# Peptides against a protein of PDB entry 5EG6, part 3

Target 1, 151 residues: chain A of PDB entry 5EG6
Amino acid sequence: RLRSQTVSTRYLHVEGGNFHASSQQWGAFYIHLLDDDESEGEEFTVRDGYIHYGQTVKLVCSVTGMALPRLIIRKVDKQTALLDADDPVSQLHKCAFYLKDTERMYLCLSQERIIQFQATPCPKEQNKEMINDGASWTIISTDKAEYTFYE

## One batch from the design tools (peptide; aimed at target 1 N18 G65 I114)

Design b1_p9_1_s1 (made by RFdiffusion4, then SolubleMPNN; from b1_p9_1, 7 letters changed)
Fold by OpenDDE base, seed 5:
Structure b1_p9_1_s1 (fold): chain B 151 residues (1-151), chain A 9 residues (1-9)
Amino acid sequence: as target 1 above (151 residues)
Amino acid sequence: MSLSSFLAK
């Protein structure tokens, strides 16, 4: 007999110069839309327009200013990240954050730690990569006046 | 564009 346990929601947070997950605290992040050819660096140009899956973004902590490397936001379908989805980002869907220019590395939660998880190719579906549940995220807007997600 | 958001699991 298998039992399931309800787990509290956990949020991405920055503390002590490190990224981690917390059930008690959450960090507000700016998700900046970048040009596809934007280089890595602390200085970058933010593009206008709605964020779509497949585009390059920068996650920046609103409090500390700490940022992750450039990410590509990807749509999630069950246990897979879609490589060719390009519709507007929606709060109705799970998403994954691919670390740009890596070999299928995704932002992942493991217990309370933020790690990189390597997705595996889907042999029969070239437009998908297999990820774990820890690599699936929900984006929740803190300011709906700033951005309205596509529904 | 910039989204003000938090990421949840």
Scores: peptide ipSAE 0.443, ipTM 0.915, DockQ to the pose 0.051
OpenDDE base, seeds 1, 2, 3, 4: peptide ipSAE 0.355, 0.423, 0.434, 0.400; ipTM 0.886, 0.911, 0.913, 0.903; seed 2 fails the geometry check

Design b1_p9_1_s2 (made by RFdiffusion4, then SolubleMPNN; from b1_p9_1, 6 letters changed)
Fold by OpenDDE base, seed 2:
Structure b1_p9_1_s2 (fold): chain B 151 residues (1-151), chain A 9 residues (1-9)
Amino acid sequence: as target 1 above (151 residues)
Amino acid sequence: MDFSSFLAK
């Protein structure tokens, strides 16, 4: 009899000046909408409007102010990132964060580290890229700056 | 509108 093992949920967190994944702590992040033409930098102009898939965003830690490079938020369908989805971002769907101006690099969890994962072109569908599970994320709204789990 | 959220896996 084979027994499955439960895998704990992990959260994006900033600790010690680095992004990492924690099973015990999560950080609150501002997801700022940027103009498609916004340049990379520590200073950026936030655009008004509701975020849609395909748009450029900045993830900024609410506590430390640390930010990831400009990302394009993309809708996820199973093991693929959708390149042309443009509906409003929803907590109902997983998403992927494409690092803008890279060769299919996505924000990815590997063990406890946050890395870039290179997606593979989908040979059957031009509007999709194949990603691993580590590159899919769930966005959950919160009014907390940071939360630590106590079991 | 911007999101204020945590990211989970």
Scores: peptide ipSAE 0.284, ipTM 0.822, DockQ to the pose 0.047
OpenDDE base, seeds 1, 3, 4, 5: peptide ipSAE 0.278, 0.278, 0.261, 0.275; ipTM 0.816, 0.827, 0.805, 0.813

Design b1_p9_1_s3 (made by RFdiffusion4, then SolubleMPNN; from b1_p9_1, 5 letters changed)
Fold by OpenDDE base, seed 1:
Structure b1_p9_1_s3 (fold): chain B 151 residues (1-151), chain A 9 residues (1-9)
Amino acid sequence: as target 1 above (151 residues)
Amino acid sequence: MEFTSFQAK
């Protein structure tokens, strides 16, 4: 089987005890819904229900159990993160992961690394923040194993 | 629980 994948296309993955961006492998993650007032920690209480944009979540690697800090999952419109969108999260949507309690820091792809990128405020639209392409993540079902991308 | 993966470019 063949995959046609560009070099710049990468997946969130865990290897060697850290999160990184892989062009070869993709990680399978749990998305756990948290209360808005849940404190940061290795142990956390998971809420039942559907995940909506604007809610606090924990991403946990299904293989290693490693987790990122608390995130707010936000809807993406082109190159902006929407701060007030609250509709349900769905497959193939683009989203941004805001690092909770930071000054506009988002999870961002930078080559093989996962870094924090500081979004720029939108002066005329207070409900939006400008992000780069690396901070825009497509939500994909892990049931999909093969992808084709063209340069 | 359904697993999810995330892609960026």
Scores: peptide ipSAE 0.393, ipTM 0.863, DockQ to the pose 0.045
OpenDDE base, seeds 2, 3, 4, 5: peptide ipSAE 0.320, 0.298, 0.364, 0.385; ipTM 0.828, 0.822, 0.847, 0.853; seed 3 fails the geometry check

Design b1_p9_1_s4 (made by RFdiffusion4, then SolubleMPNN; from b1_p9_1, 5 letters changed)
Fold by OpenDDE base, seed 2:
Structure b1_p9_1_s4 (fold): chain B 151 residues (1-151), chain A 9 residues (1-9)
Amino acid sequence: as target 1 above (151 residues)
Amino acid sequence: MDFTSFKAK
């Protein structure tokens, strides 16, 4: 019987005009705070202030300028996204990115791909949605536009 | 300038 391999950490990256997940590179992004009523588009107005869970954000690649759709950043507790958390976003906590105006679709890492994963309602906890590990992200701050790993 | 990156497993 073959032993399963341990999956390495992957990072959000833009390459070839697409968002993907890389184990060798990570991209640097602007995370822009938007107003809750901001419309989707390539052009948007950025709101001042610290980002809190539950707020609408735009992730923009610092190199290419490519952006993901509007996201609601949500706090993660184990395998669930919290729908009502509103405290300041912390790099120490995992977060999930709900694609705004979707039916529980979250930004998700699947192998080398970035996909949408549909969370399932948590029947006994209405303030939570069940996500998978690929939909749980850790925020890393950097002063570099791009980082490449070396052995 | 500070940038943000994201990782997952």
Scores: peptide ipSAE 0.174, ipTM 0.766, DockQ to the pose 0.042
OpenDDE base, seeds 1, 3, 4, 5: peptide ipSAE 0.038, 0.049, 0.035, 0.047; ipTM 0.660, 0.682, 0.640, 0.680

Design b1_p9_2 (made by RFdiffusion4)
Pose (drawn by RFdiffusion4):
Structure b1_p9_2 (pose): chain A 148 residues (1-2, 6-151), chain P 9 residues (1-9)
Amino acid sequence: RLTVSTRYLHVEGGNFHASSQQWGAFYIHLLDDDESEGEEFTVRDGYIHYGQTVKLVCSVTGMALPRLIIRKVDKQTALLDADDPVSQLHKCAFYLKDTERMYLCLSQERIIQFQATPCPKEQNKEMINDGASWTIISTDKAEYTFYE
Amino acid sequence: HAHVGNFSN
């Protein structure tokens, strides 16, 4: 959110995009700190905590973003030292692991990476673009099937 | 196993 500005992470046309019309449901998988990038990867059980490495996988298309470090957001900053459980409707930032402070970011409908600004005296914090702040929530679905 | 994703750029 930048209420009219609201966009959702979604996959269509073979790309991740920030959609104003549809939202995707993504599996969020915990990965070990030393797992490497690839089409194949190992996931682990447990509750998601800030600072942990995760893979987001589209439940519809199966496509995934690169490894991300989920980080807590305070106003406009990513808190790199935060390690408490990720909770419903928390604001989060996703750092693309092994990059120079590049975060998952939207530019209108586009999904891009955007570099964070290091903070002056508080070096456990990084300033992030407004499009790099994401609200997380668990999802569910009901399905009914009938025929005449 | 996951299919590699792309950014919409």

Design b1_p9_2_s1 (made by RFdiffusion4, then SolubleMPNN; from b1_p9_2, 5 letters changed)
Fold by OpenDDE base, seed 5:
Structure b1_p9_2_s1 (fold): chain B 151 residues (1-151), chain A 9 residues (1-9)
Amino acid sequence: as target 1 above (151 residues)
Amino acid sequence: MAKKGKFSV
């Protein structure tokens, strides 16, 4: 289970005041749990506890302190993000980061850059949105032993 | 004290 803590993710890192992507580097971030009604701003209140899918989080660079806008962490099933999953986040599975208050925009890796990717509604499954592989993320707690993830 | 984060993009 994932808690508000420092985590590492492949691809995403901050350099020169900007977000960059690298297939060979791990970025270190604080993942902070927020209240669902927390407003966007420079300052935000962090909640303690286990992070569940569907909850609002902030990713803050551990080095620079730069943060992304509020995200909703969502469970990934194959090529889809689940909209109604609410179980505890598992570090054994990929997740997706929905940009809160957008039209299905997800944090995505594309050609070594971080972009927003617009998910497509699933015609037959209202509880799912179709995402690409670049919008699927692996996060690893930094307080755990170092290891390499292989797909 | 409330734990706070900082937003910057």
Scores: peptide ipSAE 0.028, ipTM 0.546, DockQ to the pose 0.147
OpenDDE base, seeds 1, 2, 3, 4: peptide ipSAE 0.022, 0.017, 0.019, 0.017; ipTM 0.511, 0.512, 0.520, 0.508

Design b1_p9_2_s2 (made by RFdiffusion4, then SolubleMPNN; from b1_p9_2, 5 letters changed)
Fold by OpenDDE base, seed 5:
Structure b1_p9_2_s2 (fold): chain B 151 residues (1-151), chain A 9 residues (1-9)
Amino acid sequence: as target 1 above (151 residues)
Amino acid sequence: MAKKGKFSE
């Protein structure tokens, strides 16, 4: 289960004051759990505990201290983000990062860049939004080798 | 291509 802590990702790092993506090197970030009513800003109050889907988080670069806007971490089912999932974040499942207070914008990997991808509503399933593969992320334990995740 | 992040349990 994921807690407020330092995490690493192969596809996110900061260079020259901007966020970049890399398939070869790992970037380290603090993932901070926030209150749902926490406002946007450089200073924020961090909560302790297990992170659940649907909660608000901040990603802060451990090297530069640069932060992304507030995100909501959401569970992924196939190519959809679940809007109402609230179980603890698991290594067994992919996740998506919704930019809070946007019109369905998600963090997305495109080539070597991090961009915002706009999800589309799922007409037949009100609790889902359609995302692309670039907006789906995998979180693994730092002490484990790479292995196959549920898809 | 799957995007991966790491965390400590």
Scores: peptide ipSAE 0.022, ipTM 0.547, DockQ to the pose 0.042
OpenDDE base, seeds 1, 2, 3, 4: peptide ipSAE 0.022, 0.009, 0.021, 0.013; ipTM 0.557, 0.460, 0.550, 0.432

Design b1_p9_2_s3 (made by RFdiffusion4, then SolubleMPNN; from b1_p9_2, 5 letters changed)
Fold by OpenDDE base, seed 3:
Structure b1_p9_2_s3 (fold): chain B 151 residues (1-151), chain A 9 residues (1-9)
Amino acid sequence: as target 1 above (151 residues)
Amino acid sequence: MAKKGRFSE
């Protein structure tokens, strides 16, 4: 289970005031749990506790202090993001980061750049929307060994 | 390769 804490990742780092992706570099971030009613801004109130899918979070660079807009962390099933999952975030599952108050925009890795990718509605399943592989992320604890999975 | 992040203990 995930808690509000510091995160390190090899695919997110800040350079020159912009977010970049690199398979060779590691960045460190704080993931903060927010109230659902928390407004957007540089100042925000952090909640304690375990993070669940569907909750609002902030990712803040530990070095520069730069933050992404408010995100909703969502559970991923294959190529779809689940809109109604609310169980605790698990290392066993991939996740997606929906940009709050947007039209289905998700954080996405594309050609070593961090972009916003627009998901498409799932016609037959109202509780799902379709994302690409670039919008799927894996989160692990720091005690886990570095590994690479191939799809 | 998988996009991966590590949370501190």
Scores: peptide ipSAE 0.039, ipTM 0.667, DockQ to the pose 0.043
OpenDDE base, seeds 1, 2, 4, 5: peptide ipSAE 0.019, 0.020, 0.034, 0.021; ipTM 0.543, 0.544, 0.609, 0.549; seed 2 fails the geometry check

Design b1_p9_3 (made by RFdiffusion4)
Pose (drawn by RFdiffusion4):
Structure b1_p9_3 (pose): chain A 148 residues (1-2, 6-151), chain P 9 residues (1-9)
Amino acid sequence: RLTVSTRYLHVEGGNFHASSQQWGAFYIHLLDDDESEGEEFTVRDGYIHYGQTVKLVCSVTGMALPRLIIRKVDKQTALLDADDPVSQLHKCAFYLKDTERMYLCLSQERIIQFQATPCPKEQNKEMINDGASWTIISTDKAEYTFYE
Amino acid sequence: EDIEWYKAK
């Protein structure tokens, strides 16, 4: 959110995008700190905590973003030292692991990476673009099937 | 900058 500005992470046309019309449901998988990038990867059980490495995989298309470090957001900053459980409707940032402070970010409908600004005296914090702050929530679905 | 993604196996 930048209420009219609300966009959702979604996959269509073979790309991740920030959609104003539809939202995707993504599996969030915990990965070990030393797992490497690839089309194949190992996931682990447990509750998601800030600072941990995760893979987001589209439940519909199966496509996934690169490894991300989920980080807690305070106003406009990513807190790199935060390690508590990720909770419903928390504001989060996703750092693309092994990049120069590049975060998952929207530019209107586009999903891009955007570099964070290091903080002056508080070096456990990084300033992030407004399009790099994401609210997370668990999802569910009901299905009914009938025929005449 | 652009991001790359793939279908997970």

Design b1_p9_3_s1 (made by RFdiffusion4, then SolubleMPNN; from b1_p9_3, 5 letters changed)
Fold by OpenDDE base, seed 4:
Structure b1_p9_3_s1 (fold): chain B 151 residues (1-151), chain A 9 residues (1-9)
Amino acid sequence: as target 1 above (151 residues)
Amino acid sequence: MEIKTFKAK
C-alpha cells in the first residue's frame, strides 16, 4: 500500500475507476519494474529484479487493475526529490513518483484528490527538485521478507 | 492537473 506523508494519514485508493485518497480505506498495489525504454500503454512488459530509485515503474491496483502512467520512483530527502539516487528502494525511506516524460510533475495528494504537482528546481542543488508533503509517499510492503528493517 | 489512468491487462 501507499501512504502519503501529509499531516493526516491518507492512503492511495481506487474507486469507480478513479484514484483518490482515503483516510479509512487502502488498496494493495503491484509495483511493476519496467525497462527504461518501455512505452506507455495498457500492456507492458515487466522486468525482473529489485526496484532501485531512478527506475521506471507501473502502479497497478490489485483489485481493479487500474494503473497510473509510467512513473520514475525517486528518493526523498526532506522536502526534495533526489534526481540521481539509484540505491534499492527501502521502506525506511520516503519516495516520490515522477510522472515520466513530464515537466517535473509528481504524484501528489491534494485534499482527497490525487493530482500532478509540478516540482520546483532547487537553485543551489541541481540534483534535487523541491516537492511538497503531498508528493512524499511511504511504501508499505505486504511481504515482510522483501525489506530489511532497522530500529 | 488531472492524471490519465489506464486499465492494465
Scores: peptide ipSAE 0.258, ipTM 0.850, DockQ to the pose 0.880
OpenDDE base, seeds 1, 2, 3, 5: peptide ipSAE 0.036, 0.250, 0.210, 0.033; ipTM 0.678, 0.838, 0.831, 0.655

Design b1_p9_3_s2 (made by RFdiffusion4, then SolubleMPNN; from b1_p9_3, 4 letters changed)
Fold by OpenDDE base, seed 2:
Structure b1_p9_3_s2 (fold): chain B 151 residues (1-151), chain A 9 residues (1-9)
Amino acid sequence: as target 1 above (151 residues)
Amino acid sequence: MEIETWKAK
């Protein structure tokens, strides 16, 4: 289980006030759990507790304070994002970050840029959306004491 | 598409 805490990931870095991709750098970010009804904005209220798939989160650069829009963290199965997964977030699984209130837009790495990638609906599986590899992320907690592993 | 970002308060 992942709690609101500082996390790190590759290919996500803030420089010059913008999010950039770097294969050699690990960006440090706070991942904050929000209420599902939390509005978009520079100010937000953080919830306590373990983060589950399907919940709304904020990624904030620990250095610059730059933040991404509200994201829904979703579980990834192969090259699909699961829309109905609700188990605790695990570092054992890749995740996708759906930009909340968009038309299937996901946080995506493309070359050296961070972009939005529009997922394609799965006609035969309504609980899944097709994403590309760039939209699959791995997050690592910088505080191991705040994470519990599940098999 | 580019992602809109801002400094969190």
Scores: peptide ipSAE 0.210, ipTM 0.851, DockQ to the pose 0.948
OpenDDE base, seeds 1, 3, 4, 5: peptide ipSAE 0.125, 0.067, 0.079, 0.071; ipTM 0.803, 0.746, 0.769, 0.747

Design b1_p9_3_s3 (made by RFdiffusion4, then SolubleMPNN; from b1_p9_3, 4 letters changed)
Fold by OpenDDE base, seed 2:
Structure b1_p9_3_s3 (fold): chain B 151 residues (1-151), chain A 9 residues (1-9)
Amino acid sequence: as target 1 above (151 residues)
Amino acid sequence: MEISTYKAK
C-alpha cells in the first residue's frame, strides 16, 4: 500500500522549471492523495490514507515544487490501463497517470520529453484503454516505513 | 501534447 509520500520514478525529473526525461535520472516526487472532487489549482488539500488505483493524486517535484495537473493513478496490465481497478497502489504493478478530465490523455515518456499520450479505447474490453510503454510507470516509495505490499 | 505545469503551493 502506498500512502501520500515521496516516491521516485525513472526518467521523470525536473530541470529548469520543466519536466524532462532521462534514463540516468530518478526524479523524487511527492505523491499526494486528493479528494475526487478536488479542483485543479496550485493549492490543494491532501488526504490522509492509502492511495488506491482510480484515485486522484498530485505529483509534486520534491526539489522545485513543480506540479503536474491532477492525475488519476491507474493500474496497468500489459499495455492497457485498467479503468476500474481500485486496489491499493503497490510497487508490484506498473501504473499509468491519467490526466484528469481529458480525453484519455496519459502522462507519457516520448524520447527525452514528457508528453500527453492519448490512449485508445479497447474495443473488446470497456474497462481498459490501450496505452504505450511510455505511459507505463514504475514508482518506488522513498519512505519504506509508509509502504507495504502483499503478494 | 505538452503538459501544463505549475509550482504547487
Scores: peptide ipSAE 0.242, ipTM 0.852, DockQ to the pose 0.933
OpenDDE base, seeds 1, 3, 4, 5: peptide ipSAE 0.210, 0.148, 0.034, 0.170; ipTM 0.833, 0.805, 0.650, 0.818; seed 4 fails the geometry check

Design b1_p9_3_s4 (made by RFdiffusion4, then SolubleMPNN; from b1_p9_3, 5 letters changed)
Fold by OpenDDE base, seed 1:
Structure b1_p9_3_s4 (fold): chain B 151 residues (1-151), chain A 9 residues (1-9)
Amino acid sequence: as target 1 above (151 residues)
Amino acid sequence: MEISTFKAK
């Protein structure tokens, strides 16, 4: 019922079978590394190894099992997504989630909703595209025993 | 890897 507009942080959360942005509840998600040629579907093959920017991933809610479509995790610099960054994903950096096989669509937080936002090409820098602030995410590991971020 | 994602408002 509460929109909690006074709260300064929102979390990705699953409720009622939907992804949304909650100011009161946070969701834990498994991030799975996929092959670049992995097809879309509820069933997928997970790869071992450290996750790098530019790779294809699946986000799965640890509680409900709900999953987002295949995403490419990209490094963020200010309000731009870097298209050619390939270093290991780090908790020191913000990231963006590109919806794979779309025209520059990114996972975006808009108030309490999770939407797709279309990035704008950067004519001066072909290796970048401009995203809004809502498409920039911070990742915090909740289980370091399963994965260690590169710092 | 289990993660928590958030965005500052």
Scores: peptide ipSAE 0.036, ipTM 0.661, DockQ to the pose 0.044
OpenDDE base, seeds 2, 3, 4, 5: peptide ipSAE 0.034, 0.031, 0.031, 0.033; ipTM 0.640, 0.651, 0.675, 0.676

Design b1_p9_4 (made by RFdiffusion4)
Pose (drawn by RFdiffusion4):
Structure b1_p9_4 (pose): chain A 148 residues (1-2, 6-151), chain P 9 residues (1-9)
Amino acid sequence: RLTVSTRYLHVEGGNFHASSQQWGAFYIHLLDDDESEGEEFTVRDGYIHYGQTVKLVCSVTGMALPRLIIRKVDKQTALLDADDPVSQLHKCAFYLKDTERMYLCLSQERIIQFQATPCPKEQNKEMINDGASWTIISTDKAEYTFYE
Amino acid sequence: ATAIWYPPT
């Protein structure tokens, strides 16, 4: 959110995009700190905490973003030291692991990476673009099937 | 994963 500005992470046309009309449901998988990038990867059980490495996988298309470090957001900053459990409707940032402070970010409908600004005296914090702040919530679905 | 998608700069 930048209420009219609201966009959702979604996959269509073979790309991740920030959609104003549809939202995707993504599996969030915990990965060990030393797992490497690839189309094949190992996931682990447990509750998701800030500072942990995760993979987001589209439940519909199966496509996934690169490894991300989920980080807590305070106003406009990513808190790199935060390690408490990720909770419903928390604001989060996703740092693309092994990059120079590049975060998952929207530019209108586009999903891009955007570099964070290091903070002056508080070096456990990084300033992030407004499009790099994401609210997380668990999802569910009900299905009914009938025929005449 | 079916594919890994990379965001551009």

Design b1_p9_4_s1 (made by RFdiffusion4, then SolubleMPNN; from b1_p9_4, 4 letters changed)
Fold by OpenDDE base, seed 2:
Structure b1_p9_4_s1 (fold): chain B 151 residues (1-151), chain A 9 residues (1-9)
Amino acid sequence: as target 1 above (151 residues)
Amino acid sequence: AKSILYPPL
């Protein structure tokens, strides 16, 4: 399970005032759980508890304090983002970061840049959106005390 | 919490 805490992810870090992609670097970020009704802003209220898929989170660079817009963390199945998954976030699974209140835009690695990638609706499955591999992220908590694994 | 909002991508 994942809580509001410091996490690391590959291909995402802040340098020179910008988010960059690097194959060699793991960025350190605070992942903060927000209320579903929390407004966008540089100041926000953090919720306690375990993060579940479908919930709103903020990623804040632990070094610079730079943050991405509000994100919905979603479960990934193969190359699809699940829209209705609500179980606790597992570090064993890749996740996708939907940019809240957008038209299916997801945080994505493209070449050496971090971009928004527009997912394609899955014609056969309404509860899924098709994403690319660049929009699938692996996150690891930096606090071992918070490590939980599911069989 | 406080942060610096990154401009829209």
Scores: peptide ipSAE 0.284, ipTM 0.871, DockQ to the pose 0.532
OpenDDE base, seeds 1, 3, 4, 5: peptide ipSAE 0.222, 0.046, 0.229, 0.079; ipTM 0.823, 0.669, 0.834, 0.651

Design b1_p9_4_s2 (made by RFdiffusion4, then SolubleMPNN; from b1_p9_4, 5 letters changed)
Fold by OpenDDE base, seed 2:
Formats: C-alpha cells, structure tokens, sequence
Structure b1_p9_4_s2 (fold): chain B 151 residues (1-151), chain A 9 residues (1-9)
C-alpha cells in the first residue's frame, strides 16, 4: 500500500474506475519493474529484478487492474526528490513517483484526489527537485523482494 | 505481457 504524508493520513486507492485517496481504505498494488526502454502502453513486459530508485515501474491495482502511466521511483529527502539515487528501494525511505517523460510531474495527493504535481527545480542542487508533502509516499509491503502489496 | 487499464489523470 502507498501512503502519502500529509496533515491527514491517506492511502492510495482505486474506486469507481479512478485513483483516489482514502482515509479508511487502501489498495493492494503490484509494482512492476520495467525496462528503461519500455514504451508506454496498456501492455508491457515486466522485468525481473529488485527495484532500485531511478528505475521505471508500473503501479497496478491488484483488484481492478487499473494502472498509472510509467513512473520513475525516486528517493525523497525532506522536501526534495533525488534524481540520481539508485540504491535498492527501501521501506525505510520515502519515495516519489515521477511521471516518466513529463515536465517534472509527480504523483501527488491533494485532499482526496490523486493529481500530478509539478516539481520545482532546485537551483542550488541540480540533482534534486523540490516537491510537496503530498508527493511523498511511503511504501508498505509484505514482500521484501517483489513489492507486491497484500491486504 | 501485462494488460492494464488507464484511468484519466
């Protein structure tokens, strides 16, 4: 499950064919690792391996099969997304989901809605982008290796 | 290959 750190604790959930943020319910998701060269599409090939920051992933609802566009999972440090972190994804760290091939758009919680938030370049540090709290997520997984979130 | 549905964002 994915949890956004805001004033209120909310979980990523799928209802009525849309992604939204629920204070009571959370969805179980598959995080599929993709090749960096994988194109956007309703069909994709899953790559074997342990997920690292900087890699391309697909978030797929285990129940509905609803998916977000290709995302690059990035490590978060305070109010910034790290652009060059490449260590294995850990539940110890917050993460952000950059929408691949966008102008710094990140998956973000805004009240009860899931939106795209445009990060601001960090003038002082080229390897960082400034995000808000709504764009910071915590991954909770029962599986250490495959990042499949079970109920 | 995996097949998925895309909601609007």
Amino acid sequence: as target 1 above (151 residues)
Amino acid sequence: AKKVLYPPL
Scores: peptide ipSAE 0.036, ipTM 0.726, DockQ to the pose 0.367
OpenDDE base, seeds 1, 3, 4, 5: peptide ipSAE 0.032, 0.031, 0.033, 0.024; ipTM 0.687, 0.665, 0.715, 0.597

Design b1_p9_4_s3 (made by RFdiffusion4, then SolubleMPNN; from b1_p9_4, 3 letters changed)
Fold by OpenDDE base, seed 2:
Structure b1_p9_4_s3 (fold): chain B 151 residues (1-151), chain A 9 residues (1-9)
Amino acid sequence: as target 1 above (151 residues)
Amino acid sequence: AKAILYPPL
């Protein structure tokens, strides 16, 4: 009899100056809304308002200040990222983080590492890209006062 | 927004 491998939940976390996926620690991240034309850099202008799918965001660790490159938050349907969804981001819905200006690269969890995963085009649906499960994320707000997600 | 990120269960 073969035992099935058990997988614990992991959280995006920053430790030792690196992003990683931790089963023991979770990081609190600011999700900053940016303009679509905002350039890449450590300095950026944050927009007010609710975040919608398709918009550009910056993820910044609340403790270390370490940030990921500009991301486009996209809605996830099953194993696909939707390229044209623009409704408000819901904490109850899966999302994916496309690395802006890349060839279909998405923020992805692989074991304890955070990597870039290249999505493949959906052959039958031009408005979708196929991602793996590791590229799907759930967002939970940690501060109600800073709540910018759709209720 | 300030959030926790993790893979869907």
Scores: peptide ipSAE 0.364, ipTM 0.864, DockQ to the pose 0.073
OpenDDE base, seeds 1, 3, 4, 5: peptide ipSAE 0.345, 0.333, 0.305, 0.273; ipTM 0.852, 0.849, 0.826, 0.794

Design b1_p9_4_s4 (made by RFdiffusion4, then SolubleMPNN; from b1_p9_4, 4 letters changed)
Fold by OpenDDE base, seed 4:
Structure b1_p9_4_s4 (fold): chain B 151 residues (1-151), chain A 9 residues (1-9)
Amino acid sequence: as target 1 above (151 residues)
Amino acid sequence: AKKILYPPL
């Protein structure tokens, strides 16, 4: 499950064919590793291996099959997304989901809605982008979901 | 087939 790091704890959830944030309900998701050159589509080839920051992933709801566009999972340090981190993804660390092929757009919680939030470049730190709290997520392993990054 | 949802900006 995915939990946003905000004042009010909310979970990524799919209801009525839409992604939203719920305080009471959470969805279980598959996190699939993709090749960097994998194109966007309803069907995709899952790559074997341990997920590292900087790699392309797909989030798929285990119940509904609803999926988000291709994302690059990035490590978070405070309120910044690290652009050059490439170590294995850990549940111990916050992460951000950059929407691939966008101008610094990240998966973000805004009240009950899931939106895209544009990160701001860090003028003094080229390897970082500033994100808000809603764009910082915690991945929690659950028996109801399969994660290829924490094996 | 999977349904891909694009969240709003």
Scores: peptide ipSAE 0.037, ipTM 0.692, DockQ to the pose 0.852
OpenDDE base, seeds 1, 2, 3, 5: peptide ipSAE 0.022, 0.032, 0.024, 0.024; ipTM 0.571, 0.648, 0.579, 0.596

